# Ledger of designs, part 14: peptides against a protein of PDB entry 5OK6

Target 1, 215 residues: chain A of PDB entry 5OK6
Amino acid sequence: ELPGLDSQWRQIENGESGRERPLRAGESWFLVEKHWYKQWEAYVQGGDQDSSTFPGCINNATLFQDEINWRLKEGLVEGEDYVLLPAAAWHYLVSWYGLEHGQPPIERKVIELPNIQKVEVYPVELLLVRHNDLGKSHTVQFSHTDSIGLVLRTARERFLVEPQEDTRLWAKNSEGSLDRLYDTHITVLDAALETGQLIIMETRKKDGTWPSAQL

## One batch from the design tools (peptide; made by RFdiffusion4, then SolubleMPNN)

Design b1_p9_6_s3 (from b1_p9_6, 4 letters changed)
Fold by OpenDDE base, seed 4:
Structure b1_p9_6_s3 (fold): chain B 215 residues (1-215), chain A 9 residues (1-9)
Amino acid sequence: as target 1 above (215 residues)
Amino acid sequence: PVYPTEFGK
């Protein structure tokens, strides 16, 4: 069921499903471990389908830091550790070679940044807490392009805040103090929020005062 | 500045 080597090369490297096709916001791309991909390249460029360079099933094991949550290792670099393929190309490779048993695909989204489209390999994971219960955090993933408003709405939802309750966000900065996130229209990127950062949702008191105002 | 611990926890 494997297509010809030339066909594989064309399908993956070129055309509408090609690795080099333009990024489009909202589309899914997939990570492929670099060594496997290089092996595949060698295989299809070798001209012999029966060669010893057959790459076998896709194995992204080295990209994962755990096999429970399937988190990516930190600091992976495109072109060094992995290649990015558009969904169609990924699905072709999976159909041809299979994916290592039990491994999930590493799917990521193209995001629109001010001056560039990018596959967001590392979305921001924020630690959401309530001001009155800092010990109970909810880790939630956000795109760099998500608004602070979305972060706030998400926090409200996670903590089951009633619609009539007023809430606002604080971010713990590098100095250990809190910066209020006043503008809910800016993005996570604009606010320079980073993975692991503590975000405190403050809920207004029934008396109309803010807990922080008493500090 | 406000610190997280000032919220009581």
Scores: peptide ipSAE 0.426, ipTM 0.915, DockQ to the pose 0.648
Fold by OpenDDE base, seed 3:
Structure b1_p9_6_s3 (fold): chain B 215 residues (1-215), chain A 9 residues (1-9)
Amino acid sequence: as target 1 above (215 residues)
Amino acid sequence: PVYPTEFGK
């Protein structure tokens, strides 16, 4: 059974625990398709539970580019394409109205950037390869707040690099050349890494030389 | 500048 319309509005839109609550790093927020949310607003603001404005099940289909890996469409804009809700509000709406069958929730994390907290809707997907086998890529997701050091450690793990082997990273830039990622303490954001970008892990030779040094 | 294809040399 649905709560009263005023109760629904207060639970979802209140400034303390609803949609307008402050963002806190590490918290989970969820995307709701904008048209559905506006329909819900109209329904609860109308004051008639028997209204034809009943929104039905949450359906985020238009936010996905495919139903295989459930990746979001590129270029979605908050307030135009979707609304962000904190976990509690999302779970209330799902419990009241349901989520379209087979459709996963769109969960995202709040991240701490230098001057702002934001929900990271689009984490960075990097293509990790070894310098000696560019044709075998591993796609791995990172936060913009993750360090280059984490990217390097992740690459080493994916390629089963031995602890004694020394490695470093290169990023392919927009000009098609490689930029050396010297500082492993900067973030993915600081390094301006983007989704689909090729990251090459170079492994030092047994003779102590780097493969790139002979280029 | 270094290019990805140069690693194959």
Scores: peptide ipSAE 0.429, ipTM 0.917, DockQ to the pose 0.595
Fold by OpenDDE base, seed 5:
Structure b1_p9_6_s3 (fold): chain B 215 residues (1-215), chain A 9 residues (1-9)
Amino acid sequence: as target 1 above (215 residues)
Amino acid sequence: PVYPTEFGK
């Protein structure tokens, strides 16, 4: 059921449960393509339900790089390319207008940074490899707020490392050399890890030596 | 500095 235009506006555009509500860490927010959203605004503000300004189904096609992996285009800007809605508001719009067939929702999480909360639109995608097989990478997404320890645990899981095996991480820097990630308690953000960055998991040898020890 | 290509040598 499509509610009245004023009701739609109040449900979506408010500071309590709508677009203007405060961000809270861990909550899900959703991206809506700006043009569609502006069309919706015009429709509901127009006061005529039969208006030609009816927005139709939500279509976020222009936000995606492709329809295979559904990756977002790089460099999208809030307020220019998309708007952010809390889960409740998003679900209302989807229920009222539908979502383009086949498109996944663009769900993102609110993260807590030192002084601000933000919706993390672009998590960090790291290329995880083993030191002895650099050609086989696993691309894994991490939050900027995730610890290096989590990256390490994730790498261990992906490569089926046994619990008794010792591992450590190296990050390929801009100079092409490797920096050891000694402190596993710092975050991805603190370590300044970036999307596409190669992360090498080194596994300790049975003799107790590290493969890199001779390097 | 250590380089990726040095692993396994």
Scores: peptide ipSAE 0.423, ipTM 0.915, DockQ to the pose 0.618
Fold by OpenDDE base, seed 1:
Structure b1_p9_6_s3 (fold): chain B 215 residues (1-215), chain A 9 residues (1-9)
Amino acid sequence: as target 1 above (215 residues)
Amino acid sequence: PVYPTEFGK
């Protein structure tokens, strides 16, 4: 089932469609644990298909902080903890070697940032709450490239806000106070929102007044 | 400044 070692190397490492291919916004890339990948490199460069350097199935266990939500550990670094492969290369490796039983693939998207493309390994996780019920939070992931408008729409959907109800967002800053997110057209990145940050959705009262106006 | 805990129910 395994292709020739030279064929594997060319398929995964070539500059056009392999690990070195250009990033394109919207495409999927996958994380592979660094030790496994280095073992694979040693195997295919060794020239002996029956070598003791056979890497076995892909095992990304060390990249996960838990096996319930399959969240990545914080602070992982490309080239040190993992390598990034385009979808085609990832699927080849999985078909050749398999993926550890029960582990999901670690799929991430290429995003378009100002003047650069990047694989977004860590999307922003925001804590969404309503102004009148701070104890009930919804953790939702957003891309750095998502608009504040999308955050607001998502909050409205999660809290089952009626279309006719008017809402707006506040973000808890590092000082513990709230900054109103006036511009809904800027991105999560532009607003400098961070993982774990509290976002409060304020709903306008039926009398046309805002709850915060009375504070 | 507005603080989270200032919002009433």
Scores: peptide ipSAE 0.424, ipTM 0.914, DockQ to the pose 0.685

Design b1_p9_6_s4 (from b1_p9_6, 3 letters changed)
Fold by OpenDDE base, seed 2:
Structure b1_p9_6_s4 (fold): chain B 215 residues (1-215), chain A 9 residues (1-9)
Amino acid sequence: as target 1 above (215 residues)
Amino acid sequence: PVYPDAFGK
């Protein structure tokens, strides 16, 4: 059953456990379409549970670019297109109003950036390939805060590289050439890697030479 | 500079 309107408002909007609570790295937050949320606000502030302002089930359809992969539209802006809710608040709203049939929740993680916590709405999707088979790609999602070392380890895992094999990464730049990712301790953000960028994993030859040395 | 297509050669 739906809680009282004042109770709903307090649970979702209070500054300690609601929408305005501080961000903490690693926590899950959820996107709610702005129009629905504003309708909910109007409903609970109206003081009449039988009001025609009832928001209905949560519907995030306008945030998605497709209903197959449920990818977000590009360029969405917090406070304009969506609001962010902590997991507890999101689950309350879903339990009270439901979520549109077939739609997945839009869950995102809080990341720690220099001097700021942020909900990472758009993680980076990289195209991972092997140097000797550029046509076979693995699309993998990474946080901006993930290290290049993690990208390399992930590539090794996806391509079933044995522990004794030596590997390194190249990134295709805007000029179409490859930049070697020498420092594996910097982040995806520091390396300025972007969604859709091609990352080539080079494997050292048995003779101890690198394939790129012959180019 | 190294180019992706060069790896296939």
Scores: peptide ipSAE 0.471, ipTM 0.927, DockQ to the pose 0.646
Fold by OpenDDE base, seed 1:
Structure b1_p9_6_s4 (fold): chain B 215 residues (1-215), chain A 9 residues (1-9)
Amino acid sequence: as target 1 above (215 residues)
Amino acid sequence: PVYPDAFGK
């Protein structure tokens, strides 16, 4: 059953544990479609639990571009298209109102950027390929805070590269040329990698030469 | 530094 309207408001909007609580790196937050949330606000602020303003179950359908991979639409804006809630608040709302049947929660992580925390709504999806087979890509999601080293390790794993094989990465830039990712300690953000960007894993030849040396 | 519009809140 639904708790009292005032209790709902305090639980979800409370600045210490609710929507306005401080961000903490590594914690999960959830997206709620803005119109639903505004309807909920109107409902709980109205003071009548039997009001026709009852919001019904949470429905984030308009935030998704597909119901197969459940990808978010591009260009969504916090405060306009959705509201971010901490895990506890999200779970309360789901328990009270339910979530649309078959629809997954939209969970995102708080990441640590230089001198600031942010909910990473759009992690970077990179297209990983091998230098000798550009037609076979693996789309993998990374945080902006992940290192290039992690991207390389992930590529090696996906392509079943043996431990003794040497590999390195190239990124296809907006001009269509390839930029070598020399420093594996910098982040995806530092390297300015973007969703949909092609990342080429080059494997060193047995003779000790690199395929790219022939270009 | 300027960050891409990939972040919220």
Scores: peptide ipSAE 0.054, ipTM 0.664, DockQ to the pose 0.024
Fold by OpenDDE base, seed 4:
Structure b1_p9_6_s4 (fold): chain B 215 residues (1-215), chain A 9 residues (1-9)
Amino acid sequence: as target 1 above (215 residues)
Amino acid sequence: PVYPDAFGK
């Protein structure tokens, strides 16, 4: 049974636990397609539960570019294409109205940036490759707040690098050249890494030399 | 097969 319209509004729009609640790093927020949300707003503001403005099941279909991997379309804008709700509010809406069959929730994390908390709608997808086999990539998602060290560790794991092997990272820049990622303590954001960027893991040779040193 | 590499072979 649906709660009263006023109750729904209060649960979703309140400033403490609803849409307007403060962002907290690490918490999950969910995307709701804007038109559906506006329909819901109209419904609950209308005061008639039997109104033709009933929004029906949550349907985020228009936010997805594919129904296989459920990747978001590029360039979506908060407030225009979607709204963000904290987990509690999202779960309320899902419990009340349901989610379109087979459609996954669009869950995103709050990240802590230097001067702001933000829901990271678009984490960075990096193409990880080995220096000696650029044709075999692992696409891995990282937060902008993840360290380069994590990227390196992830690359090592994906490529099954043995602990005794030394590795380091290069990023292919927009000019097509390679920039060394020397500082593993800086973030993906600090390193200005972008989605789709090629990250090359170089493995030290058995003779102790680096392949790149031969250039 | 020869795969492209970043630093040469």
Scores: peptide ipSAE 0.033, ipTM 0.639, DockQ to the pose 0.181
Fold by OpenDDE base, seed 5:
Structure b1_p9_6_s4 (fold): chain B 215 residues (1-215), chain A 9 residues (1-9)
Amino acid sequence: as target 1 above (215 residues)
Amino acid sequence: PVYPDAFGK
């Protein structure tokens, strides 16, 4: 059941639980395509429930690059292409209007950056490979706030590395060479890792030597 | 410098 138009406005666009609430690290926020949202705003502000401005179901189709992997288009801008809503507000809108059939919600997390909270719309997608099989990549998403240690652990898990095996990471740089990721305590952001970047997991040999030592 | 293709050797 749709609540009154004024009630809808108050529940979605307020500073406590709505669009304008402060960001908190770890919270889930959702993207809503801007044109739909603006039509909703016009509808609820119009004061006529029978208005032709009824927005219909939420449709984020224009935000997606494809409907297979449901990746976002690159270069989307908050306030131009989409608006961000906290989970409660998103769920209200979905409850009231529905979501286009088959579309997943676009859920993103608030991350804590130095002195700033931000909804991480674009997590970093890294191409994880083993040093001895560069042709088999695993694309994995990481937060900019995730540690290199987490990237390494994730790579180990994906490649079924045994706990007793020693591993380390290399990142392919812009020059095409590899840089060792020595410090596993820094973040993906600190290491300046970018989407599409190749990350090579090197596994130590049984003889205790590293494959790269002979290069 | 180490290059990715070198690991295959």
Scores: peptide ipSAE 0.460, ipTM 0.924, DockQ to the pose 0.647

Design b1_p9_7_s1 (from b1_p9_7, 3 letters changed)
Fold by OpenDDE base, seed 3:
Structure b1_p9_7_s1 (fold): chain B 215 residues (1-215), chain A 9 residues (1-9)
Amino acid sequence: as target 1 above (215 residues)
Amino acid sequence: GPPLTSSWF
């Protein structure tokens, strides 16, 4: 059952537990399409539960690029295209109004950046390849806060690299050059890796030489 | 070391 309009407003917009609460690393937040949220605001602020301003089911259709993989459109902006809600607030709205049939929730994590917490709406999708077969890529999603070491381990796992094989990473930059990822302790963010970027895993030869040393 | 060029591709 829908709670009273004032109770809805307080639960969703309350600065202690609602939309305005501080971000905490590791927490889940959810995207709500902006026009739906504004319709909800108008409804609860109007004070009439029988008004024509009833928002209906949450519908995030305009945020999705496709309904197969449920990828977000590129370039969405907080406050313009969507609102971020903490998990509790999202679950309240879904319980009260429902979510459009077949649509998944758009769940994202709070990450710790050097100076701020942020909801990571767009994790980085890297194209992982082997140095000797650039035509076979694995697209893998990483957080900006993930280490290059994790990217390397993930590449090794995807390509079934044996433990005794030595490997290292290169990133193809915007100029078309290859930058070696020497420090595996820096983050994806620190390395300035971007979605769609090609990451080449080089495997050391049995003779102890690197393939790239012949270039 | 210096970055490699796109000639590796």
Scores: peptide ipSAE 0.029, ipTM 0.701, DockQ to the pose 0.235
Fold by OpenDDE base, seed 2:
Structure b1_p9_7_s1 (fold): chain B 215 residues (1-215), chain A 9 residues (1-9)
Amino acid sequence: as target 1 above (215 residues)
Amino acid sequence: GPPLTSSWF
């Protein structure tokens, strides 16, 4: 059964556990399509549970660019295209109204940036390759707050690099040349890595030389 | 796919 309309409003909109609660790094938040959310607001503010303003199930269809991989459209704007809800509020709405059949939830994480916490709606997708076989790629998602060291470790894992093998990263830049990622302690954001960018893992030769030094 | 070439460095 649906809770009372005032109870729904208080649960979803309260400043402690609802939409307006402070962001906390590592927590999950969920996107809700703005039109549906506004319809819900109108319904619960109307004071009549039998109203024709009933929002129906949550439908985020307009936020997706495809129904195969369920990727978000680019350029979505908070407050215009969607609202963000903390996990508890999202789960309440889903339990009360349901989610459109077949649609996955749009879950995102709060990240800590310098002087701000933000829900990372668009994590970075990198194309990881080996220097000697650019045709075998692993697409991997990273946070802007992830270190280059994590990107390197992830590349090593995906390509089954043995612990004793020495590796380093290069990023293909907009000019088509390679920039070496020397500092592994900087973030993906600091390195200005972007979605779709090619990241090349170079493996040191047994003779102690680097393949790139011979090119 | 092709290996890294000198044109990238």
Scores: peptide ipSAE 0.033, ipTM 0.723, DockQ to the pose 0.128
Fold by OpenDDE base, seed 1:
Structure b1_p9_7_s1 (fold): chain B 215 residues (1-215), chain A 9 residues (1-9)
Amino acid sequence: as target 1 above (215 residues)
Amino acid sequence: GPPLTSSWF
């Protein structure tokens, strides 16, 4: 059953625990489609629980580019296309109104950037390949705050690289050449890696030479 | 860096 309209407003909009609460690194936030949220605001501010302004179930369909992988459309803007809610507020709205059948929640994490917290709506999707088989890629999502070391470990795992094999990464740049990712301690952000970028894992030969040394 | 060519194979 729906709580009172004033209680709904306070629970969702309260600056201490609601939409305006401080961001904390590692916490989950959720996207809500803007028109639905505005309809909800109008409903709870109207003072009539039986109003024709009832928003119905949450429907984020317009935020998705596909219903297979449930990827977000590119270029969505906070406050224009969607509203961000902390996990508690999201779960309240879902419990009160429901979520469109079969539609997943759009969960995102707060990340710590230099001097700012941000909800990472668009993590970086990298195309991981091996140097000797460029036709077989693994698309993997990473945070901007993830290390190049994590990208390397993930590539090793996806390609079933044995622990004794030495590997290193190259990034294909905008000019079509390869830049070696020497420092594994820097972040995806520091390395300026972008969604759709090709990352090549090079495996050292048994003779101790690197394949790229022949280039 | 090196170009992405078939020489990687």
Scores: peptide ipSAE 0.033, ipTM 0.721, DockQ to the pose 0.581
Fold by OpenDDE base, seed 5:
Structure b1_p9_7_s1 (fold): chain B 215 residues (1-215), chain A 9 residues (1-9)
Amino acid sequence: as target 1 above (215 residues)
Amino acid sequence: GPPLTSSWF
């Protein structure tokens, strides 16, 4: 059952649990397509439940690049293309209006950056490969706050590297050469890794030598 | 796929 229009407004637009609440690291927030959200605002502010301004089900179709992988379009801007809602507010709207059939929710995490909390709308997509077979890639999403150590562990897992095997990472730079990622404790952001960047996992040989040292 | 070569390092 839909609550009263004023109650809907208070639950979604308040500063404690709604759209205006402070960001907290690790929390889930959800994207809502802006035109739908503005129509909802107009509906609940109009005071007429039978108004022709009824927004219908949430439809985020215009935010997606495709309906196969459900990737977001590049360059979407908060307040222009979408609004961000905390989990509680999102779940209320979905409960009241529904979500378009087959569409996944666009869930994103709040991350802690130096002096700023941000909803990470665009995690970094890295192309993970092995040094001896660059044609077999795994595309994996990472937070900007994830460590290079996590990238390495993830690469090891995806390529089924045994625990006793030693591995290290290289990043292909803008000049087309490889930069070794020596410090595994820095973040993806600190390493300036970008979406679409090739990350090469090198596996140490049984003789204790590295493949790259023999090239 | 192709392996790494010395030109990458």
Scores: peptide ipSAE 0.033, ipTM 0.722, DockQ to the pose 0.126

Design b1_p9_7_s2 (from b1_p9_7, 4 letters changed)
Fold by OpenDDE base, seed 1:
Structure b1_p9_7_s2 (fold): chain B 215 residues (1-215), chain A 9 residues (1-9)
Amino acid sequence: as target 1 above (215 residues)
Amino acid sequence: MPPLTGSWY
């Protein structure tokens, strides 16, 4: 059963626990398609529970580029294409109206950037490859706040690198040259890594030489 | 893929 319209509005829109609440790093927020959300606003503000303005189940279909991997369309804009809700508000709406059958929720994390918290709608998708097999890529998502050290560890895990093997990363830049990622303590953001960028893991040879030193 | 003709340097 749906709670009263005024109760719905207060739970979703209140400044402390609703849409207007402050962002906190590590918290989950959810995307809701803008037209659905505006229909819900009109419904709860109309004061008639039997109104023809009933929004139906949450349907985020227009936000997805595909229904296989459930990737978001590129270039979506907050306030135009979607609204962000904190986890509590999202779960209330889903419990009251449901989510379209088969659609996953669009969960995103709050990240801490220098001097600002932001919901990271678009994490960075990197193409991880080995120096000796550029044809086998692993696409992996990273936060802009993740370290290059995490990218390296993830690459080592995906390629089943033994703990005793020494490895390092290179990024293919926009000019097509390779930039070595020397500092593993900087973030993906600080390294200016972008979605679709090729990241090459180089493994040190048993003779102690690096493959790149012979090129 | 074309060989990484890009300089590693």
Scores: peptide ipSAE 0.018, ipTM 0.638, DockQ to the pose 0.140
Fold by OpenDDE base, seed 4:
Structure b1_p9_7_s2 (fold): chain B 215 residues (1-215), chain A 9 residues (1-9)
Amino acid sequence: as target 1 above (215 residues)
Amino acid sequence: MPPLTGSWY
């Protein structure tokens, strides 16, 4: 049963887990399509539960570019295309109104950047390849706050690199040249890695030489 | 550095 309209409003907007609560690193937040949310606001502010402004089930269809991989459209803007809700608020809305059949929740994490906490709506998708097989990419999602070391470990795992094999990363830059990712302690953000960027894992040869040193 | 192997394009 739906709670009273005032209770809904308080729970979602002003509750301890409301929309306006402080972000906390590592927490999950959820995207809600803006028009649905505005309709919900109008409904709960209208004071009539039987009003024609009833929002129906949450429908995020307009946020997705595809219904196969459920990727978000590029360039979505908070406050224009969607609102962000903390997990508790999202779960309340889903419990009250439901979610459109077959749609996954759009869950995102709060990340801590040097000067701000942010819900990372668009994690970085990197194209991981091996130096000797550039045609076989693995697309992997990383946070901007993930270390280059994590990218390297992930690449090693995806390519089934044995523990004894030595590996390093290169990033293809906008000029088409390769920049070596020397520092594995810096973040994806610090390295200025971007979605769609090619990251090459180089494996050291058995003779102790690097493939790149022979080019 | 030239691409490690072949055409990148």
Scores: peptide ipSAE 0.018, ipTM 0.638, DockQ to the pose 0.241; fails the geometry check
Fold by OpenDDE base, seed 5:
Structure b1_p9_7_s2 (fold): chain B 215 residues (1-215), chain A 9 residues (1-9)
Amino acid sequence: as target 1 above (215 residues)
Amino acid sequence: MPPLTGSWY
């Protein structure tokens, strides 16, 4: 049942559990298209449940680049294109109004950066390849807070590398050269890795030499 | 694709 308009407002626009609540690392937040959200605000603030301002189902179509991969458009801005809601508030809105058929929820995680918590709307998409087959890439999303060690483990898993095989990573830089990712404990952010960047997994040869040592 | 001819440094 759809709750009263004042109850809806208080549940969503709440400083403890709603939109205004503090961010906490690891929590899920959801994007809602701004126009829909503003229509909902106008509806619940209008005080008339029979108003022509009824927002209908949540429709995030304008936030997506495509309806195949459900990738977000680049350059979306919080408060301009979308609003962020904590999981509880999102689930309330979905239960009350529904979500457009076939659209996935836009779930994102709160990440901890050195001086700020934020919802990571745009995780880093890396192109993982093997040194000997650059034409076969795996696109994988990583948090800016993920370690290079996680990137390496993920690459090993995707390429079915045996546990006894030694591997290391290289990043292709903007100049087209390869920078070796020596420290596996630094983050994707610390390594300044960017979306669309090519990450090359090098596998050590059976003779104990590295393929790159011959270049 | 041409081989990655580049500095590995």
Scores: peptide ipSAE 0.018, ipTM 0.633, DockQ to the pose 0.132
Fold by OpenDDE base, seed 3:
Structure b1_p9_7_s2 (fold): chain B 215 residues (1-215), chain A 9 residues (1-9)
Amino acid sequence: as target 1 above (215 residues)
Amino acid sequence: MPPLTGSWY
């Protein structure tokens, strides 16, 4: 059974776990398609539960580029294409109205940036390759707040690099040249790494030389 | 640094 319209409004907008609550790093937030959310607002503000303004099930279909991997469309804008809700508010709406059959929730994390907390709607998808086999890429998702050290460890794990093997990273830049990722303590954001960017893991030779030093 | 392979240019 749906709660009263005023109760719905308070739980989603004005509650301690409502949309306007402060962001906290590590929390889960969810995307809701903007037109559905505006329809819900109109319904609960109308004061008539029998109104023709009933929003129906949550349907985020317009936010996805495909229904196979459920990737978001590029360039979606908060307040125009979607609204962000904290986990509690999202779960209330799903329990009251349902989510479109077969459609996954769009869960995202709050990240801490130098001057602001934000919901990371678009984590960075990097193409990890080995220096000696550029044709075999592994796409891996990272937060902008993840360290280059984590990217390196992840690459080593994906390529089954033995602990005794020494490795380092290069990023292919927009000019097609390679930038060495020297500092492993900086973030993906600080390194200006972007989705679709090629990251090359170089493995040190047994003779102690680097493959790149011979070019 | 130049590309590790000529295919990167």
Scores: peptide ipSAE 0.018, ipTM 0.633, DockQ to the pose 0.235

